# Ledger of designs, part 191: peptides against a protein of PDB entry 4JHK

Target 1, 212 residues: chain A of PDB entry 4JHK
Amino acid sequence: EDYKIQSFDLETQKLLKTALKDPGSVDLEKVSSVIVDQSLKDQVFSREAGRICYTIVQAEAKQTNGSVFRRNLLNRLQQEFKAREETRKRSTQEWVCLVSFICNIFDYLKVNNMPMVALVHPVYDCLFRLAQSDALKNEEEVDCLVLQLHRIGDQLEKMNVQLMDELFNLLRDGFLLQEDLSSMGRLLLLEILEFRAGGWKLSDTAQKYYYS

## One batch from the design tools (peptide; made by RFdiffusion4, then SolubleMPNN)

Design b2_p30_8_s2 (from b2_p30_8, 16 letters changed)
Fold by OpenDDE base, seed 4:
Structure b2_p30_8_s2 (fold): chain B 212 residues (1-212), chain A 30 residues (1-30)
Amino acid sequence: as target 1 above (212 residues)
Amino acid sequence: SAEEEMEKLDEELRKELEALSLARIEELLK
């Protein structure tokens, strides 16, 4: 299986490939740090990082019945999450990459085919932040918000419907009341409101795009 | 409410808005 790791230097690529196949032979703390660092910088990698992480987790579980990588990954993720406001102030791009990464981890890093409960509130917190008025006026943040809701909204709602209702109350208010939304931003909000109202259902073609 | 506003849109307009939104999202997914 191919992983999009071409953005790394050759040495780091080798490290990641080794981690995917033989996690016990590498420093899994370093691997987790590298993945998180790159996920904050590279939007393409951020989107696929969850799949890579899941593979490493599974490989370690099979090899040593260990969970060192997952623990280190989540620890680093927690650090970045705690600093999310500073990240947002520094770089919108890094902020949306962080959100994308957290959502991707939620989507892929499952335990017994179930989402990690520990990630539910962090994911919602990120989405709630994107749903604030100061974020909704930024098209890049709206893009991120809507994209994540398309990908994991149905799963999140199953975990906590009350939080999802509250989130969409904010989105509804933004759509109806906020004046400084871009035209595209308003269209995206309308689409996601309709998407949820329709039971998070897409056409077969759309499903392939959003859930691939 | 948002739902009430959406119900005021005709089917053609709704489809157009959805198509534009989905196109943007699909571009982000590439």
Scores: peptide ipSAE 0.000, ipTM 0.258, DockQ to the pose 0.016
Fold by OpenDDE base, seed 1:
Structure b2_p30_8_s2 (fold): chain B 212 residues (1-212), chain A 30 residues (1-30)
Amino acid sequence: as target 1 above (212 residues)
Amino acid sequence: SAEEEMEKLDEELRKELEALSLARIEELLK
């Protein structure tokens, strides 16, 4: 499988590949740190990191019935989440990477085929932050918000429909009332409103209109 | 057993993470 780890140096790539196949032979705390660090500065990797993490978790479980990697990963994630406002102030790019990473972990790290309950509110917290007026005026943040809702919106709604309703009330108000949205930002908000209204599906006609 | 360990970790972190998130959400929804 291609895990898109080309952004790492060769030594780190080898470390990650070994973790994927033989997690007991590497320092899984170090592996988790490397993955989180890269996810915060590379959006492409951040969006795919969940798949890598899932594979390592499964490999460790099968090999030793252990959970060292997951424990370290989630502890680091918790630290980054707690510092999310500071991260946003420092770098919008790192902020959207953090959101993408958290959402990707939510999407891939299932427990008994269900999302981790512990991540539901943290994910909503991030999305609500992106839905605030000061964030909606930034197209990069709008892109992130809409992308995550496309990926995991249906799952999140199943976990808490009330929070999803509240979130989309903010998005509707942003679309209708906020004056300093970019043209693309406004278009994306409209699209995601229609996307949810259509049962988290987009018709071929709508897809062409918004993304062609 | 592996699934049980994952569930235990999930439950361990749940309360703390939810508390942090709920506090922020309440602030944002004011």
Scores: peptide ipSAE 0.036, ipTM 0.599, DockQ to the pose 0.849
Fold by OpenDDE base, seed 5:
Structure b2_p30_8_s2 (fold): chain B 212 residues (1-212), chain A 30 residues (1-30)
Amino acid sequence: as target 1 above (212 residues)
Amino acid sequence: SAEEEMEKLDEELRKELEALSLARIEELLK
């Protein structure tokens, strides 16, 4: 597979490529840190990072029957998650990248072809935070929220429909009652409300928009 | 809470790694 790692310097690219092919020959803690760091800076890479992480996990499992990379990755995610409010205060961009990354890990890093149960509430917590009034007024956060729901909303709902209902109650209230939404933000909320109501099915046009 | 679940996951992973390490040692002793 082709992985988008052009944003890294050549040395780091080599490290990542080696991790993908021969994870036992590199420092997997360092690899995980590099991936997380870049994912916090680049939302485009954050999406790709999920695939990269999944591949490394599989490669390590196959090569050594180990899970060192996954442990380090999740430990770092836990640290970033705990500090999510500080991150949001420091940089909205880093915050939405963090959310995107956690959602992508949820999407790609499955166990026995099932989502990791332990990630369900962390993901919902992030989405609920984005659904608060102070976040909904920021178009960047709304965009992130809607994007993640398009990508993993159906999966999340299967894991906990009650939380999804509560989340969408907030989104509906935001759409109807909040006055300081941007025009685009309002449109995005409407779109995602209709998207779920339609059974989480994307049109061809929407597919191009959200998945390039 | 979400934090508690993440901590639980970490503990489970640590236990998994420990189990794998023990299995490897046992294989060497056979």
Scores: peptide ipSAE 0.021, ipTM 0.476, DockQ to the pose 0.026
Fold by OpenDDE base, seed 3:
Structure b2_p30_8_s2 (fold): chain B 212 residues (1-212), chain A 30 residues (1-30)
Amino acid sequence: as target 1 above (212 residues)
Amino acid sequence: SAEEEMEKLDEELRKELEALSLARIEELLK
C-alpha cells in the first residue's frame, strides 16, 4: 500500500516504513507521537494517519501479539482530548485537526470490524462542541462538523442513536434560529440535516449542489 | 504479567476518557 508520508524528513519516513513492516524493531511510542503531532497540523494527513495506525496495530498484533503502539496512541489521544478546550482557544485549525484525527481513528482503527467503544463518547463530545452556537458561527468548524458526520455519522448512530438525536436537535436549532451563521454554514447545516433524514444518503444532484 | 498490567491500564484510561466525555456532554445539553 502507498502511504502519504512525504511531509516527513527521510529519517522519520524510514521510521514509519519500518513500523509498518517490522514494528518490533522500532520505538513505537515515538512512532505514535510522530503520527499524532503531524495529524494535529495537517487535516489531510489525519485521514492517512488512520490507515497507517490500523496497519501498525495489525502488524504488531501479528508479529508479537502486542499492543504497545495502540496503547501509546490512545494515551496521546487522551492527553489531547483533555486539553481540547485549550487547543480550540489557541487555534481553530489545530482544534479541527484534533477532531478530524479522533474521527479518523474511530473510522479506521476497527476491532473485529467494529468501532472502538472507548472512542464513541469522545467523538460525540467533539461533535457536540462543534454544534454549540459559538462554534457554528465559524465556517471552519462547521466544515469539520459536517465532514465528520458524512464520514462516520452512520456508524456513530449505530453506537448511540440517542446522542445522535440530541446532536441533530442542536443542529436544527442552529439552522433555524441562529442569526450569525455564514451563508455557506447555513447551507452545510441544511445539507447534513437532509443527509441524515435520507438515511445518511444524498442524491448525486444534491451532493453537487452543496459541495461543487 | 506485563500484558495483564497493560490491559488494566488501558481499561482505566478508557473509563477515564468516557467519564470526561459524558460529563462534558451533559453540561452542553443543559
Scores: peptide ipSAE 0.038, ipTM 0.621, DockQ to the pose 0.453

Design b2_p30_8_s3 (from b2_p30_8, 15 letters changed)
Fold by OpenDDE base, seed 5:
Structure b2_p30_8_s3 (fold): chain B 212 residues (1-212), chain A 30 residues (1-30)
Amino acid sequence: as target 1 above (212 residues)
Amino acid sequence: SAEEEMEKLDKELKEELEPISLKRIEELLS
Protein backbone atom coordinates (compact mmCIF):
# COMPACT_ATOMS: atom_id res chain seq x y z
CA GLU B 1 0.00 0.00 0.00
CA ASP B 2 1.32 3.40 -1.04
CA TYR B 3 1.06 6.11 1.59
CA LYS B 4 2.48 8.96 -0.52
CA ILE B 5 5.54 9.72 1.59
CA GLN B 6 7.98 10.32 -1.26
CA SER B 7 8.25 13.99 -0.32
CA PHE B 8 10.22 13.11 2.81
CA ASP B 9 13.92 12.39 2.93
CA LEU B 10 14.94 8.76 3.11
CA GLU B 11 15.54 8.77 6.84
CA THR B 12 12.13 10.21 7.56
CA GLN B 13 10.52 7.81 5.13
CA LYS B 14 12.05 4.98 7.06
CA LEU B 15 10.73 6.43 10.29
CA LEU B 16 7.23 6.67 8.89
CA LYS B 17 7.31 3.20 7.41
CA THR B 18 8.41 1.83 10.74
CA ALA B 19 5.63 3.70 12.49
CA LEU B 20 3.13 2.18 10.08
CA LYS B 21 4.29 -1.36 10.77
CA ASP B 22 5.79 -1.30 14.25
CA PRO B 23 4.72 1.87 16.03
CA GLY B 24 6.04 0.67 19.37
CA SER B 25 9.60 0.86 18.10
CA VAL B 26 9.62 4.57 17.29
CA ASP B 27 9.00 7.89 19.00
CA LEU B 28 5.38 8.43 18.10
CA GLU B 29 5.43 12.02 19.29
CA LYS B 30 8.18 12.72 16.81
CA VAL B 31 6.26 10.89 14.10
CA SER B 32 3.16 12.96 14.73
CA SER B 33 5.18 16.16 14.62
CA VAL B 34 6.80 15.19 11.36
CA ILE B 35 3.45 14.42 9.79
CA VAL B 36 1.89 17.68 10.90
CA ASP B 37 4.90 19.73 9.84
CA GLN B 38 4.93 18.20 6.39
CA SER B 39 1.17 18.50 6.05
CA LEU B 40 1.51 22.24 6.53
CA LYS B 41 4.08 22.50 3.74
CA ASP B 42 2.99 19.96 1.16
CA GLN B 43 -0.53 19.99 -0.23
CA VAL B 44 -0.15 16.59 -1.82
CA PHE B 45 0.89 15.06 1.45
CA SER B 46 -1.66 16.95 3.53
CA ARG B 47 -4.37 15.48 1.35
CA GLU B 48 -3.15 11.97 2.14
CA ALA B 49 -2.02 12.45 5.72
CA GLY B 50 -5.33 11.31 7.15
CA ARG B 51 -4.94 7.85 5.72
CA ILE B 52 -1.41 7.58 7.06
CA CYS B 53 -2.52 8.71 10.49
CA TYR B 54 -5.40 6.27 10.49
CA THR B 55 -3.07 3.41 9.74
CA ILE B 56 -0.66 4.37 12.49
CA VAL B 57 -3.51 4.71 14.98
CA GLN B 58 -4.76 1.27 14.06
CA ALA B 59 -1.31 -0.22 14.21
CA GLU B 60 -0.63 1.17 17.67
CA ALA B 61 -4.02 0.11 18.96
CA LYS B 62 -3.48 -3.38 17.65
CA GLN B 63 0.10 -3.67 18.86
CA THR B 64 -0.05 -2.14 22.32
CA ASN B 65 -3.64 -0.99 22.74
CA GLY B 66 -2.10 2.45 23.02
CA SER B 67 -3.09 5.85 21.75
CA VAL B 68 0.11 7.85 22.09
CA PHE B 69 0.24 8.77 18.44
CA ARG B 70 -3.37 9.90 18.20
CA ARG B 71 -3.11 11.95 21.36
CA ASN B 72 0.00 13.74 20.17
CA LEU B 73 -1.43 14.21 16.71
CA LEU B 74 -4.64 15.76 17.92
CA ASN B 75 -2.87 17.93 20.45
CA ARG B 76 -0.70 19.34 17.69
CA LEU B 77 -3.72 19.71 15.45
CA GLN B 78 -5.45 21.69 18.15
CA GLN B 79 -2.48 24.01 18.44
CA GLU B 80 -2.40 24.61 14.72
CA PHE B 81 -6.14 25.15 14.58
CA LYS B 82 -6.00 27.75 17.31
CA ALA B 83 -3.32 29.59 15.37
CA ARG B 84 -5.11 29.27 12.02
CA GLU B 85 -5.63 33.00 11.48
CA GLU B 86 -1.97 33.70 12.09
CA THR B 87 -1.11 30.89 9.70
CA ARG B 88 -3.38 32.34 7.03
CA LYS B 89 -1.80 35.76 7.40
CA ARG B 90 1.66 34.28 7.15
CA SER B 91 1.06 31.91 4.25
CA THR B 92 -2.02 31.10 2.21
CA GLN B 93 -0.33 27.90 1.16
CA GLU B 94 0.18 26.75 4.73
CA TRP B 95 -3.36 27.74 5.58
CA VAL B 96 -4.94 25.65 2.84
CA CYS B 97 -2.64 22.79 3.76
CA LEU B 98 -3.85 23.05 7.34
CA VAL B 99 -7.47 22.96 6.23
CA SER B 100 -6.80 20.00 3.99
CA PHE B 101 -5.07 18.19 6.83
CA ILE B 102 -7.87 18.83 9.31
CA CYS B 103 -10.44 17.63 6.80
CA ASN B 104 -8.45 14.49 6.13
CA ILE B 105 -8.18 13.77 9.83
CA PHE B 106 -11.93 14.20 10.09
CA ASP B 107 -12.40 11.84 7.17
CA TYR B 108 -10.15 9.05 8.39
CA LEU B 109 -9.93 9.14 12.18
CA LYS B 110 -13.22 7.75 13.38
CA VAL B 111 -14.64 6.49 16.64
CA ASN B 112 -16.80 3.41 16.23
CA ASN B 113 -16.79 4.05 12.50
CA MET B 114 -18.18 7.54 13.04
CA PRO B 115 -16.47 10.88 12.57
CA MET B 116 -15.09 12.51 15.67
CA VAL B 117 -17.82 14.83 16.88
CA ALA B 118 -15.18 17.13 18.27
CA LEU B 119 -13.88 17.85 14.77
CA VAL B 120 -17.20 18.76 13.18
CA HIS B 121 -17.30 22.39 14.20
CA PRO B 122 -13.57 22.93 13.70
CA VAL B 123 -13.93 21.66 10.15
CA TYR B 124 -16.92 23.90 9.54
CA ASP B 125 -15.00 26.81 11.00
CA CYS B 126 -12.26 26.31 8.46
CA LEU B 127 -14.72 26.01 5.60
CA PHE B 128 -16.64 29.09 6.72
CA ARG B 129 -13.38 31.00 6.79
CA LEU B 130 -12.69 29.92 3.23
CA ALA B 131 -16.18 31.06 2.28
CA GLN B 132 -15.59 34.66 3.37
CA SER B 133 -15.20 37.26 0.66
CA ASP B 134 -11.53 37.91 1.39
CA ALA B 135 -10.83 34.22 0.88
CA LEU B 136 -13.11 33.60 -2.08
CA LYS B 137 -11.14 36.07 -4.16
CA ASN B 138 -8.09 33.83 -3.76
CA GLU B 139 -8.22 30.95 -6.18
CA GLU B 140 -6.00 28.81 -3.99
CA GLU B 141 -8.45 29.07 -1.12
CA VAL B 142 -11.41 28.38 -3.40
CA ASP B 143 -9.64 25.30 -4.73
CA CYS B 144 -9.17 24.08 -1.19
CA LEU B 145 -12.74 24.78 -0.17
CA VAL B 146 -14.24 23.02 -3.15
CA LEU B 147 -11.91 20.07 -2.83
CA GLN B 148 -12.81 19.49 0.81
CA LEU B 149 -16.51 19.77 0.12
CA HIS B 150 -16.17 17.20 -2.62
CA ARG B 151 -14.40 14.87 -0.24
CA ILE B 152 -16.30 15.22 3.01
CA GLY B 153 -19.27 17.46 2.31
CA ASP B 154 -21.82 14.69 2.49
CA GLN B 155 -20.40 13.47 5.79
CA LEU B 156 -20.37 16.95 7.25
CA GLU B 157 -23.93 17.58 6.20
CA LYS B 158 -25.05 14.46 7.99
CA MET B 159 -23.42 15.80 11.13
CA ASN B 160 -24.99 19.25 10.89
CA VAL B 161 -27.23 20.20 7.99
CA GLN B 162 -27.93 23.66 9.40
CA LEU B 163 -24.28 24.66 9.25
CA MET B 164 -24.01 23.26 5.76
CA ASP B 165 -26.98 25.34 4.66
CA GLU B 166 -25.39 28.44 6.13
CA LEU B 167 -22.10 27.64 4.45
CA PHE B 168 -23.70 27.25 1.07
CA ASN B 169 -25.64 30.46 1.54
CA LEU B 170 -22.26 32.16 1.74
CA LEU B 171 -21.05 30.33 -1.34
CA ARG B 172 -24.16 31.27 -3.28
CA ASP B 173 -23.78 34.88 -2.25
CA GLY B 174 -20.15 34.80 -3.25
CA PHE B 175 -21.00 33.37 -6.63
CA LEU B 176 -23.79 35.83 -7.30
CA LEU B 177 -22.62 39.00 -5.62
CA GLN B 178 -18.85 39.05 -5.30
CA GLU B 179 -17.19 40.93 -8.14
CA ASP B 180 -13.53 40.08 -7.68
CA LEU B 181 -13.72 36.32 -8.11
CA SER B 182 -11.45 34.77 -10.66
CA SER B 183 -13.09 33.08 -13.61
CA MET B 184 -11.96 29.72 -12.30
CA GLY B 185 -13.08 30.57 -8.79
CA ARG B 186 -16.53 31.45 -10.02
CA LEU B 187 -16.69 28.26 -12.03
CA LEU B 188 -15.68 26.19 -9.03
CA LEU B 189 -18.31 27.80 -6.83
CA LEU B 190 -20.95 27.06 -9.40
CA GLU B 191 -19.75 23.50 -9.66
CA ILE B 192 -19.89 22.88 -5.93
CA LEU B 193 -23.34 24.46 -5.70
CA GLU B 194 -24.49 22.07 -8.38
CA PHE B 195 -22.69 19.22 -6.68
CA ARG B 196 -24.60 19.59 -3.43
CA ALA B 197 -27.85 20.28 -5.23
CA GLY B 198 -27.38 16.96 -6.95
CA GLY B 199 -27.05 15.12 -3.66
CA TRP B 200 -23.29 15.43 -3.51
CA LYS B 201 -22.96 13.85 -6.92
CA LEU B 202 -22.22 15.08 -10.40
CA SER B 203 -23.53 13.55 -13.56
CA ASP B 204 -21.02 12.44 -16.13
CA THR B 205 -22.04 15.30 -18.37
CA ALA B 206 -21.64 17.82 -15.57
CA GLN B 207 -18.25 16.41 -14.67
CA LYS B 208 -17.14 16.79 -18.24
CA TYR B 209 -18.49 20.32 -18.41
CA TYR B 210 -16.68 21.60 -15.33
CA TYR B 211 -13.49 19.58 -15.51
CA SER B 212 -12.88 18.87 -19.19
CA SER A 1 -9.62 -0.28 25.29
CA ALA A 2 -8.36 1.75 22.39
CA GLU A 3 -11.90 2.66 21.42
CA GLU A 4 -12.68 3.87 24.90
CA GLU A 5 -9.58 5.99 24.91
CA MET A 6 -10.52 7.43 21.56
CA GLU A 7 -13.94 8.35 22.88
CA LYS A 8 -12.37 10.04 25.86
CA LEU A 9 -10.06 11.99 23.63
CA ASP A 10 -12.98 12.99 21.45
CA LYS A 11 -14.79 14.38 24.46
CA GLU A 12 -11.73 16.23 25.65
CA LEU A 13 -11.14 17.71 22.23
CA LYS A 14 -14.76 18.76 22.03
CA GLU A 15 -14.49 20.56 25.31
CA GLU A 16 -11.37 22.45 24.37
CA LEU A 17 -11.67 22.94 20.64
CA GLU A 18 -15.34 23.14 19.76
CA PRO A 19 -16.17 26.24 21.79
CA ILE A 20 -13.44 28.19 20.06
CA SER A 21 -14.68 27.02 16.71
CA LEU A 22 -18.29 27.85 17.49
CA LYS A 23 -17.36 31.34 18.57
CA ARG A 24 -15.50 31.95 15.34
CA ILE A 25 -18.35 30.55 13.28
CA GLU A 26 -20.78 32.87 15.02
CA GLU A 27 -18.50 35.79 14.30
CA LEU A 28 -18.24 34.85 10.65
CA LEU A 29 -22.00 34.43 10.31
CA SER A 30 -22.85 37.72 12.01
Scores: peptide ipSAE 0.033, ipTM 0.573, DockQ to the pose 0.857
Fold by OpenDDE base, seed 4:
Structure b2_p30_8_s3 (fold): chain B 212 residues (1-212), chain A 30 residues (1-30)
Amino acid sequence: as target 1 above (212 residues)
Amino acid sequence: SAEEEMEKLDKELKEELEPISLKRIEELLS
C-alpha cells in the first residue's frame, strides 16, 4: 500500500513507515503531531492523511489493542479546532487545510465501520464557518466547502439532518442574496445546492453542464 | 420520518432554485 509522504524529509518518512507497520516501536504522540503539522500546510497530504491515520489506528489495535495514536491525534485535532479562527486569520491556506484534514479524518477514521460521533459537530462547525458571508466571498474557501460536501455530505447528513438543513439554508442565502461572490463561487454554490437536492447525486448531464 | 422530511425539503429546495438557476447560469456564461 502506497502512502503519499514524499513531502516529508527522509527521517520523518521512516518514522511514518515504521508507525504504519510497527506502531509500538515509535512515539505515537510525535507521529500524530507530525501528521497534523504537515496536514495544515500541505493540501495534498491533508486529503490523504486520514487513510494514513486509519492504518496506524488499525495497526496499533491489532498489535497492542491500544489506542494511543488515536487519542493523541484527536487531542491535537481538538487543539487545532479550538484555534481555528486564529488559523483562518493567519492563513486561509492553513485554514482550508485544517478543514480538509478534519473532514478527511471523519471520512476515514471509522469505529466499527461507523463515523466517529465526536467529530460530527467539529466538522459541521468548520463547514458552517465556511458558509458565512465573509468566507463565501473567498473562492478558496468556497472550493473547500463544496469539495468537503461532495466528499462527506451524505455521511454528515445521516448523522444530523437538522444541521445539514441549517447549513444549506446559509448556502442558499449566500447564493441568492450575497453580491460579492465570484462567478465561480456562485456556480459552485448552485451546483452543491442541486447536488444535495438530488440526493447527493448528479446525473452525467448535470456534471458536464457544471464542469465542462 | 426524518428521511421523509429530508426528501421533502430537498424537493422544495430544488423547485425553488430551478427557475432562478437557469437565468443565473446564463448570466455567468455571458
Scores: peptide ipSAE 0.000, ipTM 0.269, DockQ to the pose 0.023
Fold by OpenDDE base, seed 2:
Structure b2_p30_8_s3 (fold): chain B 212 residues (1-212), chain A 30 residues (1-30)
Amino acid sequence: as target 1 above (212 residues)
Amino acid sequence: SAEEEMEKLDKELKEELEPISLKRIEELLS
């Protein structure tokens, strides 16, 4: 597996690498904090964080049968989720990073090879927030919304189709009725509407764009 | 609501004594 850790300093990179290989030899609370902090600052990393977290969770489980990392990670995630409105007000960038992070955790950190049920409604809440008119006018938020739906929309729908229908009703209304959408925002909404209508199937080009 | 669910999960996780087994966490999240 390839992990993107170039955004970290050398010491932190070493810490993360050690956590992946020998989690019992590092402060896993510190590791979780570093990952969450970086995920809130770097959207690219936030899209990779889930995979890294999953690997550390598995490594700790195998090495020490421990769960210190996951506990700290989820506790921090819960704290950030609770403060999501304040985060959005403070920094759109951090807000979309948070959404990206929580969606990425949902995508990669499986429970019994299934998505974590506990994250379903929180993820939908984030997406619904992005689907509000005050968010749809912001291209950065629309980008985030559409990206997450491309990545995990099919999984989310399987978990709760009613919420997905409600979400897409908002997106349709936004596309049709909202006047202050950017040109790109409008195109993205149309694309995601068509994407779901087509059964969440991506072209090879789209797959590369959203998953590379 | 999502807030209520996250609050409940937070409470459950915080009430667990260290060390917490991975299995227990999985049960809480499933």
Scores: peptide ipSAE 0.019, ipTM 0.489, DockQ to the pose 0.049; fails the geometry check
Fold by OpenDDE base, seed 1:
Structure b2_p30_8_s3 (fold): chain B 212 residues (1-212), chain A 30 residues (1-30)
Amino acid sequence: as target 1 above (212 residues)
Amino acid sequence: SAEEEMEKLDKELKEELEPISLKRIEELLS
């Protein structure tokens, strides 16, 4: 499922398309800013932005062997990550969008066909934050947590199995011990526990039970 | 408790992330 670029205004559409085809002809700092800004307010886009970013990175590398876009993107991402607690306090929606974006960048912005090692801890940090009691009581945050684990959990585990074990210990405890979880939140936690236990796969029976 | 464990783990992760600079990330991507 591809994101509809038509959601942007015409000027932005042209900017993004040009960045993909001829990155040397546009302001790549501006492009990175547009992508990050949109990712923070649109959850659907935040889930797809990694693909766009990776494509632009590759296009610039091929065209000029440059890395202007990547540098600006990562700089902005670093700033947003550092301010993540403030973002969470201001808006749960922006917070989950930020997490989605970071996880999506991790998924797509690979180096030598491998995840960027430098993003492993930041991603886990976000997921651990979502696994805290004050976050687990919010269904929107639980949705985000479970979604990211479905998307990149297997990759993250390969990068650091110890952190994944610790994360899932927290999720198990949340499922079993936390009283103020929503019914759906509790169901989602159980599902993701079973998902990992099944080798990051969901059986047809389980899928029907949890999502149908 | 799970909450205490979460706080501890979160703190440890943040401490590990602090020394990671943009420069280091750029080097990894070069």
Scores: peptide ipSAE 0.012, ipTM 0.382, DockQ to the pose 0.035; fails the geometry check

Design b2_p30_8_s4 (from b2_p30_8, 17 letters changed)
Fold by OpenDDE base, seed 2:
Structure b2_p30_8_s4 (fold): chain B 212 residues (1-212), chain A 30 residues (1-30)
Amino acid sequence: as target 1 above (212 residues)
Amino acid sequence: SADDDMIALDKELAEELTPLSLERIQKLLS
């Protein structure tokens, strides 16, 4: 299986490749840090990072029945999550990358083929933050919010329907009541409202109206 | 249940969304 790691230097690429196959032979704390650092810079990579992380977790479990990588990864994520407001103030781009990465980890890093329960509230907290009025006026944050809901909304709802209802109350209020939304922002909110109402799916025809 | 009610509300809202309604909204926002 191929992994998109071309953005790293050759030494780091080798490190990651080794971690994927023989995690016991590398510094898994360093590996986790490298992955998180890059994911905070590149939202596209964050999706791939989720897959990479899952593979390393599985490889370590099979090799040593250990969980060093996952522990280090989650510890770093916890640190970044706790500092999320500072990150948002510093850089909207880094903030949406953080949200994207946490959501992608939730999506890929399964335990016994189930989402990690410990990530449910952190993910919702991120999405709720994106759903606040000060965030909804920023298209970059709206893009992130809508993208994550497309990717993991159905899974999140299964984990906690009440929180999802509360989240969408904010989105409805934002669309209906907030005056400083961009036209695109409003369209995206409409789209995601329709997306959930349709069972977390949207027809190709409907998709065209929102994204073409 | 409250959850079911909110889901129903989302569905009702979405059912009001049509291409024509979106065009009208875009016009108002332009």
Scores: peptide ipSAE 0.013, ipTM 0.286, DockQ to the pose 0.020; fails the geometry check
Fold by OpenDDE base, seed 1:
Structure b2_p30_8_s4 (fold): chain B 212 residues (1-212), chain A 30 residues (1-30)
Amino acid sequence: as target 1 above (212 residues)
Amino acid sequence: SADDDMIALDKELAEELTPLSLERIQKLLS
């Protein structure tokens, strides 16, 4: 199985590949740190990071029945999450990367093919923050919000439909009432409203309308 | 709180991921 890790230097790529196959032979704390650091810089990689993390977790469990990687990963994630408001103030890009990473961990790091319950509220907290008026006026944050809802919205709703209803009330209000949305932002909000209303899917015609 | 949930997750996931551990996680956070 191939993973998209071309953004790393060759030595780091080797480290990651070794972690995927023989996690007991590498410093898993270092591996987790490298993955998180890159995920906070590259939103595209954050998606791949979820798959990588899951594979390493499974490999370590199988090889040594250990959980060193997972512990270090979650500890780092906790630190970043706790500082999320400071991150947002410092850099919108880092903030949306953080949200993307957390959502992707939720999406991929499953146990017995089930989402981790303890990640539900943290994910919703991030999405609710993106749904506030000061965030909705920023197209980059709207892009992130809509992207995550496309990817994991259906799963999140299954975990807590009440929070999802509340979230989409905010999005509806933003679409209808907020005056300083960009044209694209408003379009994206409308699309995601229809996406959920349609059972978390869009017709080909709707897809072309919003994204072509 | 969301912060507390993540802390709880880390502690519970320190153990082997089994159906039993999942049950414990759900119980802890319920």
Scores: peptide ipSAE 0.027, ipTM 0.531, DockQ to the pose 0.060
Fold by OpenDDE base, seed 3:
Structure b2_p30_8_s4 (fold): chain B 212 residues (1-212), chain A 30 residues (1-30)
Amino acid sequence: as target 1 above (212 residues)
Amino acid sequence: SADDDMIALDKELAEELTPLSLERIQKLLS
């Protein structure tokens, strides 16, 4: 399977490729830090990062029955999560990259084919933060919020429907009551409200209306 | 097994992160 790692220099690409095939021969702490660092700078890569991380975890488990990579990855993720408010203050771009990364890890890094329970509340915390009025007025944050809900909303709801109901109450209120939303932001909120109402699916007519 | 280790780690992380996250969410909703 091919992975999109062209954004790294050749030496780092080699490191990642080796980690994917022979994780025991590389410094897995370094590998995890490289992946996290790039994910915090490039939101597009964060999607690929989830898949890469899952593959490395499986490869290490198979090769040595080890979990060094996963441990380092999750420890780093926890550190970044704890500092999320400072990150948001420093850079909206870095903040949405962090949210995207944690959501993608939730999506790909399964335990016995189930989502990690440890990530459920942290993911919801990030989404609730994006649903606050000071964040909804920023189109970049709305884009991130709606994108993650499209990707993992159905999975999150299965883990905790009460939190999802509360989150969407905030989104509904934002759509109806908040005056300083961008036109696109308001449209995206409406779309995601309809998306959930339709069982996390869009009708053909809705798909054409919002994304054609 | 590796799966058992992952489950154990998940539980440990949940105990550390879940209460804090829940409290944060509750404060935002208040």
Scores: peptide ipSAE 0.024, ipTM 0.489, DockQ to the pose 0.796; fails the geometry check
Fold by OpenDDE base, seed 4:
Parts: structure tokens; sequence; C-alpha cells
Structure b2_p30_8_s4 (fold): chain B 212 residues (1-212), chain A 30 residues (1-30)
């Protein structure tokens, strides 16, 4: 497997590669910090980060029956989550990176092939924040919201359908009532509403309509 | 086992974050 870690310096790349193959030989706290830091800067990497994290978790479990990496990762994630409003205020880009990273961790970091229950409410909280009127007017935040719902919406709904219903009530209200949405933002909201209504699937016709 | 440890950590995090998250969500929906 090839992991996209070219954005790191060579020393860090070596660290990550070693963590993926021989996690017991590296400082896994440092590894987790590096991954989180980069994920907060690069939204594209955040997707890869989920996969990398899962691999390291599995490798450590198999090698030493340990969970040092996962513990440190989740602790750092918790810290960033708690500071999410400050992050959003400081940088929309960092904020959407944070949301993307949390969602990707939720998507990839399974326990017994199940999503981590501990991440369900944090993920929903992030999505609800993106669904507020002050966020919906920002196309970057709408892009993030819709992207995450496309990726993990079906899984999240299975974990808590009530929260998903409430979230989509906000999205419907935003679509129908909010006046300062961009044209693209409104289109994306409509698409995601239709996406869920269709059982988290798009018809061929809808796919062409929204994404061609 | 490692799986047991993961489950335990999951529960611990859930207990810590759930009240805060629920309160936040409720405020946003009010």
Amino acid sequence: as target 1 above (212 residues)
Amino acid sequence: SADDDMIALDKELAEELTPLSLERIQKLLS
C-alpha cells in the first residue's frame, strides 16, 4: 500500500513509514501529533490520515497488543474538538480541516468493525455547527458539510437517527428560508437532501444533474 | 486484549464528550 505522505519532510516521512510497519519502534505520541497537525492544515491529507491511523492502530495491536497510538490520537482529537469554536474563529480553513479529520477518523477507525461510539456526538456537533445560518452562508463550510454527509452520513444515521433527522431539519430550513446562500451552496443543500431521501444513494439521473 | 482496551477507551471518551456535545447541539437547535 502507498500512503500519500509527500507533504512531510523526509525525516517525518521515515517516522510515519516506520510507524506503519513497526509501531513499537517509534514514539507513537509524536506520530499522532504529527498526523493531527498536518490534518489541520491540509484537508486532502485528512482523508489519507484516517487510513494511516487505522493502519497504525492495527499494526500496534498486532505487534504489541497495545493502543498507545489510538489513545494519543483520540486525546489530541478531543483537545482540538474542545477548541473548535476558537479554531473556526481563527481560520475557516483550519475549521473545515478539523471537521474533515474527525469525520475521516470516524469513518476509518473502527472497533470490532463498528464506528467508535465516542465520536458520534462530536461528529454530529461539528455537522450541526456547519448547518447553522452563519456557516451555511460560507461556501467552504457548506462544501465540507455536504462532503462529510456524503462520506459518512449513512453510518451516522445508523448510530443516531434522531440527531440526523434534526440535522436535516436545519438543512431543509436553510435551503428553503436562508436568503444569503450562494447559488452553489443552495444546490449542494438540495443535492444532499435528495441524497438522504434516496437512502444515501444518488440515481444516475441525479448524479448527472448535480455533478456533471 | 487490544480490542477490549479500545472499547474501554471508547466508553471513557463517550462519557466525557457526550454531555458537552448534547448541550451544544441543544443550544444550536433552540
Scores: peptide ipSAE 0.025, ipTM 0.510, DockQ to the pose 0.815

